# Peptides against a protein of PDB entry 3C66: the designs that were tried, part 96

Target 1, 189 residues: chain A of PDB entry 3C66
Amino acid sequence: KSWANLFEKNDFFFRYKFYLEITAYTRGSDEQHLKWSGLVESKVRLLVMKLEVLAGIKIAHPFTKPFESSYCCPTEDDYEMIQDKYGSHKTETALNALKLVTDENKEEESIKDAPKAYLSTMYIGLDFNIENKKEKVDIHIPCTEFVNLCRSFNEDYGDHKVFNLALRFVKGYDLPDEVFDENEKRPSK

## One batch from the design tools (peptide; made by RFdiffusion4, then SolubleMPNN)

Design b2_p20_4_s2 (from b2_p20_4, 10 letters changed)
Fold by OpenDDE base, seed 4:
Structure b2_p20_4_s2 (fold): chain B 189 residues (1-189), chain A 20 residues (1-20)
Amino acid sequence: as target 1 above (189 residues)
Amino acid sequence: EEEERVLRKYGPSDKMVLTV
């Protein structure tokens, strides 16, 4: 099957048992987020290349489009909560305590002027050669190298109060709701 | 069996050690 068929959204989030979520977080301006997320996104291909060469990884396929979201984030605790709870269906309901910024509400005075956390999330579908190897696949090394690469690009990106980067390993049935269309049924366990 | 092989380590703001 051509690579083109692998990137249809509907098939992508059902195709793999496992996903690596790469989320760039910014508590600051939209401009800060654009720079940070753009950098992270530009490096995802390097991470994919490093994952693909691991003996336990059969396939590492990036979804090419980021998922964008933003929340009203008045406190640092809220920002920590976002980073803790985002990226898993099991935990994302906790984010309902925060105001999601939408196209419908972004012009509301209470939202427009509020501090925001911006999120850009990239997904990598993973297929593992686990059946043939009892060995655990450790993706920590390439993931850490990726984070370090992104964080070291600019000194400002070392400020964890503003810029954060999370890599989350998620099962297909535990993907965030945002990856599915309204008419799509979440994968079963 | 596959599930038992996935170790998730959450670090601070630079999250996640994946051991699959």
Scores: peptide ipSAE 0.036, ipTM 0.652, DockQ to the pose 0.235
Fold by OpenDDE base, seed 1:
Parts: structure tokens; sequence; C-alpha cells
Structure b2_p20_4_s2 (fold): chain B 189 residues (1-189), chain A 20 residues (1-20)
């Protein structure tokens, strides 16, 4: 069975204490975002393979479905704020200052023609081999290799005003609200 | 406060050292 079928959504975000979030950002067209996010998503399996061989990592399991969102993003400062605040429950409330694009509002003239930031987020659940509470696992090398792989694929992806990629290490209790259903209780500390 | 470790290509090259 492919790892893609191992976890239903409802169990995946409760199963691990730690997650790695991979978010592709695009301030531009939907077409630009589809190409960029599709590339990033296609490379996640390579990151998983590199994480699994680290001595401190017992398991690295990807959640195969991306989480998609978009915001009206009038300024570069708004785009920087999205990249700073997204991906953590502690900080995501700052995004309420921006207009979330939904299926209900996307056809409104003020939203339809507005500059947008698009987000696609992939999740990797992490289980660590910690015999001793002091073991440090350095994931910098695999993560840097992944970022370089994605960014070097096309010269256009070097434009940080349009295309961005972030990897965030997050505890299960600090996952964004988007990963839980309305009836699900967030993991406790 | 365990600083949220975000890796960005042009962000500070701080080692994503996970202290678990």
Amino acid sequence: as target 1 above (189 residues)
Amino acid sequence: EEEERVLRKYGPSDKMVLTV
C-alpha cells in the first residue's frame, strides 16, 4: 500500500508530536501558482526519503493532500505578513486582517480583480528516535537541498516578489486550524 | 519560547536543529 493511503485525514494530525510544513507561496496568477505548487508537491517524496535516513528520525510520513488557500494581497508588505504568520496556530490570527478568498466570494468584483497570494501546504509527520532527551536532530541539510532543488528548477522561481517556499517545524498542538475539521479538538500540549 | 524554526532560502541560515 502506498504511504498515500496509510492515513485518513482525521488520524494523521493527531498521530505525531511534530510536523514539517512545506508551503509554496505565489503572489501572481492562479496559473503561476499551479505550476509552482505542483513542482514543490512533486519533490516532497525526495525530502521524505532524505529525512528517513537521518539517525534521529524514526518515521517521516507525508500527508499527500495539499491544503489550499488564497488571500487578497494588495501590497508586498501583506505578502511578507502572510509568509511570517501562516503555518502556526499562535500567529495565524494575524491573517484575519486580510480577505480570505472563498468559493462564495471569489466572483465579487472587488475580489476577482484584486492581487492575490496563493498558498499550497504539504505536511510531513515526524517521529524521532529519542533514547536520550538531549539528542539533537539536524534537518537543515535535507531541507536546504529540497529548497535548492525546487528553486533551481526554473529561473522564474528566483523572483521572491512572486514565488516563495518555506519549511516550518511545528508541534502538533500548534498546527494551523485548517488541518482540523470544525468538530475536531486540537491536540493538547 | 521554542522559536518556530522556519527555513527560507534567503532567511537567516540558522541550523534547523530540532531539540526534541
Scores: peptide ipSAE 0.037, ipTM 0.682, DockQ to the pose 0.715; fails the geometry check
Fold by OpenDDE base, seed 5:
Structure b2_p20_4_s2 (fold): chain B 189 residues (1-189), chain A 20 residues (1-20)
Amino acid sequence: as target 1 above (189 residues)
Amino acid sequence: EEEERVLRKYGPSDKMVLTV
């Protein structure tokens, strides 16, 4: 089966039991987000390489495209809530309290000039080696190195009021709704 | 059982927020 079939959206989010979500957050301008998310995205391949060499990881497969979203984010508390609730089907319903920015509403006066939080999310599908059931895979090391690499690139990225980066380990059945098409049924537990 | 294989710094939470 060609490499092309491995990167089809529909197959990717059903193929693995486990995913690593990498989300770049920006509470600021679209330009700030473009720079920050672009940097994070450019380093994902390095993280994949570090994950693949771990004895407990059989496959670390990056999804090729980021998922982009933005919310009206009037307060710092809203920004913290977004970072807390985003990335899991169990918790993402809390984000319904915020206004999602869409192509249909982005030109509305109440949205156009409002403070925004921008999100870019990359996914890595993970397959683990079953044979060593007793060995814990420590993905914290490569993940920490990745975060440090992104944050150290520019001093401006040290401002946690503006720029944030989160890594979330998620099961396939708990992936956010955004990864599935309307006609797709999410994986069962 | 398969979840216990991933050692996370922040305990049982599926979320690693590394605010470094």
Scores: peptide ipSAE 0.078, ipTM 0.720, DockQ to the pose 0.108; fails the geometry check
Fold by OpenDDE base, seed 3:
Structure b2_p20_4_s2 (fold): chain B 189 residues (1-189), chain A 20 residues (1-20)
Amino acid sequence: as target 1 above (189 residues)
Amino acid sequence: EEEERVLRKYGPSDKMVLTV
């Protein structure tokens, strides 16, 4: 089956046992986030290429579309909490303490002018070579190189109060709810 | 066994939450 058919959402989040989540965070303006997330997204293909050449990685397949969300984020502690809790089904319920910005509420006076954290998340499905059971796959090097590449692009991206980048390794059963449609059942353990 | 292979805990940098 051609790569083209793999770009349809329908079974991507069921195909792999493991995923790498790449989340760009911005506590600032939507314009700041657009620039930051756009940069991060533009470099994901380079990360994929670096992952594919690692011993023990059989496949690194990027999902083509980012997942976008934003929260009212009044404090730095809230921003740290978002970065700690987001990206795992086990922990994402903690985000219910924050106001999610939606199309329905974005024009409310309490939300419109509130400080916000913006999130853009890219996913890479990972398949590992089981035959080399003894080899530890160290994805740290390519991931660190990726982070450094993104952060070094502009001096402004060195401000961790505004711009953050997380790479989370997750199991398919622990993916955030956002990746599944209402009619889809989460993969079992 | 597969889980143990990927878990390098790297330091407080940009959350490489390589949480397996």
Scores: peptide ipSAE 0.029, ipTM 0.667, DockQ to the pose 0.191

Design b2_p20_4_s3 (from b2_p20_4, 8 letters changed)
Fold by OpenDDE base, seed 3:
Structure b2_p20_4_s3 (fold): chain B 189 residues (1-189), chain A 20 residues (1-20)
Amino acid sequence: as target 1 above (189 residues)
Amino acid sequence: EEEEKVLRKYGPSDKMELTV
């Protein structure tokens, strides 16, 4: 099957046991987020290339579209909570304490002018070589290089109060609800 | 159970290592 058919959403989140989530966070303006997330997204292919050459990684396959969300984020503690809880089904319910910005509510006076945290999340499906399953695959180096590349692109991206970048290694059964359609069942353990 | 791991850099909750 050609690479072209792999870019359709339909079974991507069911194909792999493991995923790397790459989330760009911005507590600021939508314009700031667009620049930051766009930069991060532009570098994902470089991370994929670095992952594919690691011993024990058989496949690193990026999903082509980001997942976008935004929350009302009044405090720095709320921003820390978002970064801690987002990206795992086990913990994402904690985000229900925050107001999710939607198309239906974005024009409400309490939301329109409120401080916001913006999130853009990219996914990489991972397949590991069975022969090396006994050996831990260390992805520290390529992930650290990726973070450094993104953070060093502009001096402003050094401000962790505004701009954050997280890489989360998750199992398919622990992916966030956002990756599944309403009619899709989450993978079982 | 392979633990979920999070890597962050230059943030309040910095973690430097992801091992699969």
Scores: peptide ipSAE 0.036, ipTM 0.685, DockQ to the pose 0.507
Fold by OpenDDE base, seed 5:
Structure b2_p20_4_s3 (fold): chain B 189 residues (1-189), chain A 20 residues (1-20)
Amino acid sequence: as target 1 above (189 residues)
Amino acid sequence: EEEEKVLRKYGPSDKMELTV
């Protein structure tokens, strides 16, 4: 079966029980976000390689495409809320209090000139070795190295008011709605 | 129950939050 079938969106988000979400956040310009997210995305393969060598990880499979979203983000508190609530089905409903920027509304005067938070999210599907269930797989080391690698690339990325990076471990049933098509049922617990 | 302990979130502070 060709590698092409392994990367179909619909199969990827049902294939694994566990996912690592990598989200680059930018509260600033689209240009700032493009540079930041592009950097983060370029380093994901290095993280995958570091995850694959862990004894407790059988497979670390990156999804090939980022998920892009943006919100009107008038305050720093809104930006903190986005970073807290995004990336989990349990909490993402809190983001309904913010205006999602869409192709239909992006040219509205109230949205066009508004401060925005941009999000780019990459997913890694994880399969664990069951026999070593007692061995806590410490993904902290490779994840910390990845964050440090991204943050150290440019001094400007040290500004947490503008640039943020989050890694979230998520179960397949708690993936955000954005990863599923309208006709797809999310995985059950 | 033991599988829950690997839930580490790196929040805005780049600090690992153990989601229990």
Scores: peptide ipSAE 0.099, ipTM 0.702, DockQ to the pose 0.208; fails the geometry check
Fold by OpenDDE base, seed 1:
Structure b2_p20_4_s3 (fold): chain B 189 residues (1-189), chain A 20 residues (1-20)
Amino acid sequence: as target 1 above (189 residues)
Amino acid sequence: EEEEKVLRKYGPSDKMELTV
């Protein structure tokens, strides 16, 4: 059975203490975002393979479905704020200052023609072999290789005003609200 | 546990936030 079928949504975000979030950002067209996010998503399996071979990592399991969101993003400062605040429960409330694009509002004239930031987020659940509290696992190398692999695919992705990529190491209790259903209780510390 | 936040930049807007 492929790892893709191993995790139902409801168990995955409760199973691990730690997660790596990979978010592709696009301030541009939906078509630009589909190309960029599709590329990033296609490379996540390679990152998983590189994480699994690290001595301090027992398990690296990807959640196969991306989380999609978009915001009205009138300014570059708004785009920087989205990238700073997204991906953590502690900071995501700052995004309430922006208009979330939904299926209900996307056809409104003020939203339809507005500049948008698109977000696609992939998650990797991590289990560490920390026998000794002192072993620092350095995931920098595989993460750097992943970023370089995504950015080097097309020169157009060098435009950081349009295309961005963030990797965030997050504890299970600090995952964004989007990963939980309305009836699910967030993991405690 | 001192949560050592290591922010690593891979580009102008590329970032890795490791909260250890």
Scores: peptide ipSAE 0.120, ipTM 0.685, DockQ to the pose 0.271
Fold by OpenDDE base, seed 4:
Structure b2_p20_4_s3 (fold): chain B 189 residues (1-189), chain A 20 residues (1-20)
Amino acid sequence: as target 1 above (189 residues)
Amino acid sequence: EEEEKVLRKYGPSDKMELTV
């Protein structure tokens, strides 16, 4: 089956039991986010390559399109909350306390001028060779190297008040709602 | 299999949540 058939959105979020979520966060301007997220996205392929060579990883497939979202983020505490709660269906409901920026509301005066947190999320589907070895696959090393690579690219990206990067290991049934279309049912446990 | 959640931070606000 050609690689092209592997990247249909509808199948990707149902195909794997496990996903690595890579979220670039920016509390600042859209321009700052574009630069930061673009950098992170450009490095995801390197992370995939490092994951693929790990013992116990059978497959690491990136989803090629980022998921973009933004929230009104008036405080640093709100920004921390976003980073804590985003990326899991179990916790994402806490984000309902914040105003999601949409194409419909972005021109509202209260939203237009509000401080924003921008999120770009990349997904890697993971399949593990767990059948024979109870060996815990530690993806920490390649993930840490990835974070270091992104953060070290520009000194400005060391400012955690503005730029953040989260890697979250998530089960398919706990993926954020944003990855599913309105007519799609979340994978069962 | 007890999924060990390892939260590792690289820097103050970087988060890595590994659930193995």
Scores: peptide ipSAE 0.039, ipTM 0.650, DockQ to the pose 0.266; fails the geometry check

Design b2_p20_4_s4 (from b2_p20_4, 10 letters changed)
Fold by OpenDDE base, seed 1:
Structure b2_p20_4_s4 (fold): chain B 189 residues (1-189), chain A 20 residues (1-20)
Amino acid sequence: as target 1 above (189 residues)
Amino acid sequence: EEEEKVLRKYGESDEMVLEV
């Protein structure tokens, strides 16, 4: 049975205490983002396999669908701000300074032709082997190998002004609001 | 303040040491 049949969205973001967020960023065209995010998403399974073999990790379970968002992004500073603030409930309110692109507003003249930053985020739920008193787990190697694998696929992905990739370790209580339904209570600390 | 562990930089990686 595929992992996809075992986890409804609602159970996934409450099941783990810890998550790894993988976000592909593109400041450019929708076509550029589709190619970049599609590549990143295609490699997530390889990262999961590398995480699962670490002695400190009991389970690494990917959520099967990306979360998609886009913002009007007129400056490079706005693009840096998006990368800094996105992916944590503590910081995501700073993104309210930018215009979120929605299906309702995407055809507005001020939005349609504006520079945009596109975001595609994949989530991995993590369960750790606490029994061995390992208070620390190093995931640096598999994460770095993953980033290198994605960035080295095409020379164009070396342009940090257009294409970016971030891996963020986050606790379940600090997940972005996008992962919860309006009626769902955020996990407590 | 719990420091968020974020890997962003190509080739310049901060330690992704998770405290659990």
Scores: peptide ipSAE 0.274, ipTM 0.782, DockQ to the pose 0.671
Fold by OpenDDE base, seed 5:
Structure b2_p20_4_s4 (fold): chain B 189 residues (1-189), chain A 20 residues (1-20)
Amino acid sequence: as target 1 above (189 residues)
Amino acid sequence: EEEEKVLRKYGESDEMVLEV
């Protein structure tokens, strides 16, 4: 099977039991988000390299494309809620209380001029070396180094009211609905 | 239920110790 087939969306989210989600959040302009998310995305390869050298990690495989979404985000509390609830199937239903921005609704007056939170999410599929009876793998160091690298790039990215970055460890059965096509069945536990 | 491991905002995470 060609190297190309390993990067097909349909196979990627069924291939691994575990995923690391990297989400860049922006409560501001689309231009601000484009700069921030583009920076984060450009550094994902460095995180992968740091994960792959960990003794407990057999494979760290990045998905090549970000998932993009945006919500009407009128308050700081809404922005906190988005950051808390996004990225897990268990919690993502709470986001239904917010207006998702779509191509169909983006030109509506109530949405066009509304404050927005933008999200760009990258996925890393993880395979672990279980043979060594290591039931636990610590990824805190490479993840923290990655966050610090992104946040320190520009002083503007220190404003947590505007720019945020989260790394979430998720099981394949608890991936967000956005990663699956309408005809795809979510992985079982 | 295994607690979701999330590194957020200020690099303040719960221990990113993954149970596998």
Scores: peptide ipSAE 0.282, ipTM 0.797, DockQ to the pose 0.720
Fold by OpenDDE base, seed 3:
Structure b2_p20_4_s4 (fold): chain B 189 residues (1-189), chain A 20 residues (1-20)
Amino acid sequence: as target 1 above (189 residues)
Amino acid sequence: EEEEKVLRKYGESDEMVLEV
């Protein structure tokens, strides 16, 4: 009973001060991305379980729906730029230099036949056991194990030119615009 | 500038230490 009421989408991105973003990137076909992102998504629960057992973490709560986006990505430099700039409100405006693929433009010849980067992003809300002082929590081990688990699942996922995976720690005020509805005000500092 | 902690690829960051 208690978990079901938490699924009202509206408050997840306001509930936590801190989030872990898990983004699967694919520069290739939609089919390649579907397989890669589906694998990553299937392993998020294992990451959550490993985060929850850390003494400094009180709660690790996954958001159940991925955020999907795709960009025209003609060069390797564009793909590196996407991986560098995506996932933070401070840097996401740099992505405006690329053509976002939308339902309205996907059938345009220049977009249809263009190389694409696909992105699937999962969010984990984090609450910390802060007793007395500014506590440092090291999450390197569970995050590295997660990346290794995903990347080692298939030999094809070792190709960093096609498949990438990033884990980004962000504050609620620095979440990407995609997580907020048009009528929602971004959390302030 | 609060350094964004990003783990990309195998071992791009030796530390994923969160300041909370």
Scores: peptide ipSAE 0.277, ipTM 0.791, DockQ to the pose 0.711
Fold by OpenDDE base, seed 2:
Structure b2_p20_4_s4 (fold): chain B 189 residues (1-189), chain A 20 residues (1-20)
Amino acid sequence: as target 1 above (189 residues)
Amino acid sequence: EEEEKVLRKYGESDEMVLEV
């Protein structure tokens, strides 16, 4: 299959058993988020390159488009909850307590001027060079270097009240619902 | 419950060791 076919959404989220999610969080303005997420997105390729050279990783394949979402986020506790619960099918239902900002509701008075958390999520599909199911792959170093690279780019990105970055290792059956179309069945365990 | 391995600068899982 050509590399081009791997960038089709539907094939990508069924192709791998394992994914690395990279989520940039911003509790602030859309402009702040665009700068932050754009920076993070620009560095994903460097992370991929570092992952690909690890002996345990056969393939690290980035999905080309971020997933964008935003929530009304009136409190710091809400922002912590978003960061804790987002990125896993097991926990994402907790986000239903928050108002998702959509194109349909963004002009509502209760939403327009409300504090918001913005999320941009990039996905990397992972295939492993594992002959035996008992092998562990340590990705701590490349992931930490990536986070440090993003966070050190601007002093403002050190403010965890505004800017956050998380890398989550997720199994294909536990991917967020956002990656699947309404007609698609989630991968089984 | 397999603990989700999440690397966050202030919520760093001590280990990003993937079990596959």
Scores: peptide ipSAE 0.299, ipTM 0.807, DockQ to the pose 0.728; fails the geometry check

Design b2_p20_5_s1 (from b2_p20_5, 9 letters changed)
Fold by OpenDDE base, seed 2:
Structure b2_p20_5_s1 (fold): chain B 189 residues (1-189), chain A 20 residues (1-20)
Amino acid sequence: as target 1 above (189 residues)
Amino acid sequence: EEVEGFLSTSAPSKPMTAIL
């Protein structure tokens, strides 16, 4: 399939065994989140380029559309919980304790005035050069450089109470439910 | 195949390593 066909959701989340999730978090205004997430998204291509040159990585393909979600987040503990639980099917059910902001409820007074955590998540599908069984691939360096690049853009992005960035290395069977359509079955182990 | 990998600005990081 051409590279262009990989940007279609249709088989992207089934094609790879491994994914890198990149989540920009903002506990603040929508305007703050748009600036932060837009910056992170603009740098994903640089991360892909750094991943592609690693000897153990055969392919690094970004999914170009972010996944957007927001929660009512009244406390700092709630914000820490979101960052701990989000991005894994094993743990995402803990987010059900928080009020998800939807198009249907966003106009409710109780939601309008509530503190919110905004999440924008980008995905990179990874294919590895399996020359030998038990090969170890380490992507720590390019991921750390990416985080530093995003945070160094503005001093305000150093405030962990407002702005956070997480990278999660997951298997396809542990991707969040948000990436699958209602009729799609999760990849098996 | 084990995958451990978490980097966060707010939480302790885990090694971003896949064992194939």
Scores: peptide ipSAE 0.589, ipTM 0.916, DockQ to the pose 0.861
Fold by OpenDDE base, seed 4:
Formats: structure tokens, sequence, C-alpha cells
Structure b2_p20_5_s1 (fold): chain B 189 residues (1-189), chain A 20 residues (1-20)
């Protein structure tokens, strides 16, 4: 059975206590972002495979679709802020200082001509083996290998002013608002 | 249960760890 057919969108962000977020960032053109995010997305399966073989991980389940967002990003400081604040409900409110690009506003002159940061975010739901009395699970190695793999693919992806990649390890209650529909209640702590 | 983890190409990495 294809992994894609097993999981309705609606339950994915409620099924796991832990999630790994993988965000490809681009401050540049849409074309640059499509190439970069497409590369990152193409490698997520390799990360999943590396996570699944860790003794503490019972399941590493990728969500099949990226979440796409873009912000007006006039400065490098704004781009750093996006990378620092995005991917956590605790911090994402800081992004309200930036103009989110939407289908409704993308043709506004002030937005159309503005520098943009593009974000593509992939999610992996994680279930852990509690039975092994492992009080702590460390996923740093496979995550680092993944980042290095993506960044080393093309020399252009070494330009951190344009291209960035972040992995965030979060609880389900701290997922960004983007993963929930307007009628969905965020998981409780 | 706590989780800490941030790894970025532009920022210092934090431990990617979950406490169960």
Amino acid sequence: as target 1 above (189 residues)
Amino acid sequence: EEVEGFLSTSAPSKPMTAIL
C-alpha cells in the first residue's frame, strides 16, 4: 500500500506527539525556490529511512505534501527573523510583523515588487519506542547528514543569504497554525 | 515529555533530542 493512501490529512497532525519540520527557505526568485525546495523534498525519504533505523524511533511518517508560504522580506534581518520564528506556535506570532503573501494580495503593487522569502515545509510524524527505557532520543546525526546532503548538492545552495534549510523538532501542540484547518483545535499540551 | 531541536544552515544548531 502506498504511504500516500494510508493517511488522511486531517489526522496526521494529531496522531503523533512529536514532529520533525523540514523547511527550505529561499530569499530570491520563485524559480530559485522551486529548484531548492524540490531538491530538499526529493531527499526527505532518505531522512525518513535514516530515522526509521534508529532504535528509539518506532515510526517516522512523512506528510506527503509540502506547506508553501511566502513573506515580503525587504531585509536580511527579516529573513533571519523568519528562519528563527517560523515552525513553532510559540514564536510564529512574530511573523505577523511581516506581510504574508496570499493569493488575494500577491498582485498588489507593494507586494508584487517586494523581495520575498519563500518557504516550503515538510513534516515527519515521529512515534518513539518507550519500551527500551530510553528517556532520551537523539536524532541529531541523521538530521545533520540530511542538511549536509541538501546543501552540498549544488554550490549555489551554500549561499545562506539566498538558500537556507532548517529542521525543527517540535511537539504537536507547538506545530505552526498552517497545519490546522480553521475549524481544527490545536492539540493540547 | 520535552523536545528540543533546531538545526539550520544559517544558525547554530541545538541538540535534536526528545525526552520521553
Scores: peptide ipSAE 0.622, ipTM 0.949, DockQ to the pose 0.808
Fold by OpenDDE base, seed 3:
Structure b2_p20_5_s1 (fold): chain B 189 residues (1-189), chain A 20 residues (1-20)
Amino acid sequence: as target 1 above (189 residues)
Amino acid sequence: EEVEGFLSTSAPSKPMTAIL
């Protein structure tokens, strides 16, 4: 079976206990988001390489397709709320207070010209070297280096009112609903 | 097994740590 078949969407989000979520946020134009998210996506391979050399990490596998979403985002507070609540099943229900932009509603006059927050999310599945000791794995350094690498690429990406980047370390049972198909049962605790 | 970790450009970071 080719490596392409290993990335069949259906098994990736069930294969690992731990995931690293990488979300590029843009409150601005679709063009701004495309440039920002494309940059972040282009650097994920470097993060994977830095994770794989950590003693506690056996494997770091990126999911190759980003998840794209956008919300009507009229205020800076809404943008902060999106960044706080997104990427966890425990907290994502708070985003229901915002209008999700869909193919069905994007042409509505109230949505078309509204300020938007765009999100592109990449996932990395993590397999750990479980030796018989309660090992604490810390991935803070490579994640910080990755964030700094992305933000240092262009001065415009320093504007946190427009461009943000978040990394979330989660369990498979706490992944966002977007990663599961309607017929898929979320992993249990 | 517990996991806590959040790193953001706009918010205070939490330790990016997994307990195995």
Scores: peptide ipSAE 0.620, ipTM 0.949, DockQ to the pose 0.852
Fold by OpenDDE base, seed 1:
Order: structure tokens, then C-alpha cells, then sequence
Structure b2_p20_5_s1 (fold): chain B 189 residues (1-189), chain A 20 residues (1-20)
């Protein structure tokens, strides 16, 4: 199997039992988001390196492309809701209360000038060394170090009203719908 | 097998832990 075939979307989101989602959020301009998300994406390789050296982790494999989305976000409460609900199939239906920005609607007057939240999400597939049926793997330290690294790059990224970063540890059956094609069946429990 | 984990700059975190 070529190295390129390991990054086929369809194989990646079915290959692992566990995933780490890394989402950069911006409530502001597209330019602000491009700078913030680009920074976060540029640091993901460092997180992978820190995960790979943990005794319980056999493989930490990054997906190569971010997933991009944006919503009309008129209030701070809407922005908090997006950050709480996004990245889990159990909760993402709450986002249906917000207007998703698409290529078809972005030029509508009600959307064009509206406040927006931008999201860029990176995925890491995780395979664990299961020698004993009751092993606990803790990835809190490398994830915290990663968040601190991204936030410390520029003082502006400390403004939680504009810039946020979240890491979510999920199972393959709880991945967002965005990672699957319309004809793909979600992984079972 | 259980997984719980959330770390955010704006919200309370949950343990970044998998039980295998």
C-alpha cells in the first residue's frame, strides 16, 4: 500500500477506533481565521511526535487535510454553543439551529455582512498498545502542551472572544458527519 | 472501551483518557 493510500479519506475514518480532533475556532474575519488555523495546522506534527512516544500509543496518524466550515454567529452564546456541540455526532445536531455558510448562500445579504464563526478541524487516528484488557491511556499532557504552544505564539490568540482551540478525544462511531461521504455508513460501536 | 476527553481554551476540560 503506497504512503499516499494511507491518506485516502474513506480508509482513514474507518481505520482507527479512537481519534483526536483538533479544532481552531475564529469569531471574526476570514483573514483572522486563516492566520489562526494555519498556525494550529503547522503545529499538529509536533503533537503527533509527542503522542507517538507515549507507551500506550502504537500509532498516531494525522489526516493531511483540514475540514473547513463556517456559521452565522450573531452572539457570544452562539459561539460558545458551537464550541460545545461541534466535533461529536451525539451533539452536532444542535448546530442545525445556526445558518451554515455555503458557496451557494455566502453572497446573500443576510449572510454576507453577518458575524461568522469559522472552524478548521484536523484529525489524528490513534492505535493503542493493548497488552492488558484494562489499560488506561492518558493523553492530557501532550494535548495541554500543544494548546499552550498555539496560544503563546501571538498575544491576540489569548482573546477567547475571537480565537479558540479545542481538542476532543472521540471514538470512530462518534466522529462528525462531515468526515463521511453521503453513501458511507458510520462505524458501529 | 470508553473514551472521554475535551480540552478547550474557553470551556471546562474533561480528562483526555481512553479506557481500552
Amino acid sequence: as target 1 above (189 residues)
Amino acid sequence: EEVEGFLSTSAPSKPMTAIL
Scores: peptide ipSAE 0.627, ipTM 0.951, DockQ to the pose 0.850

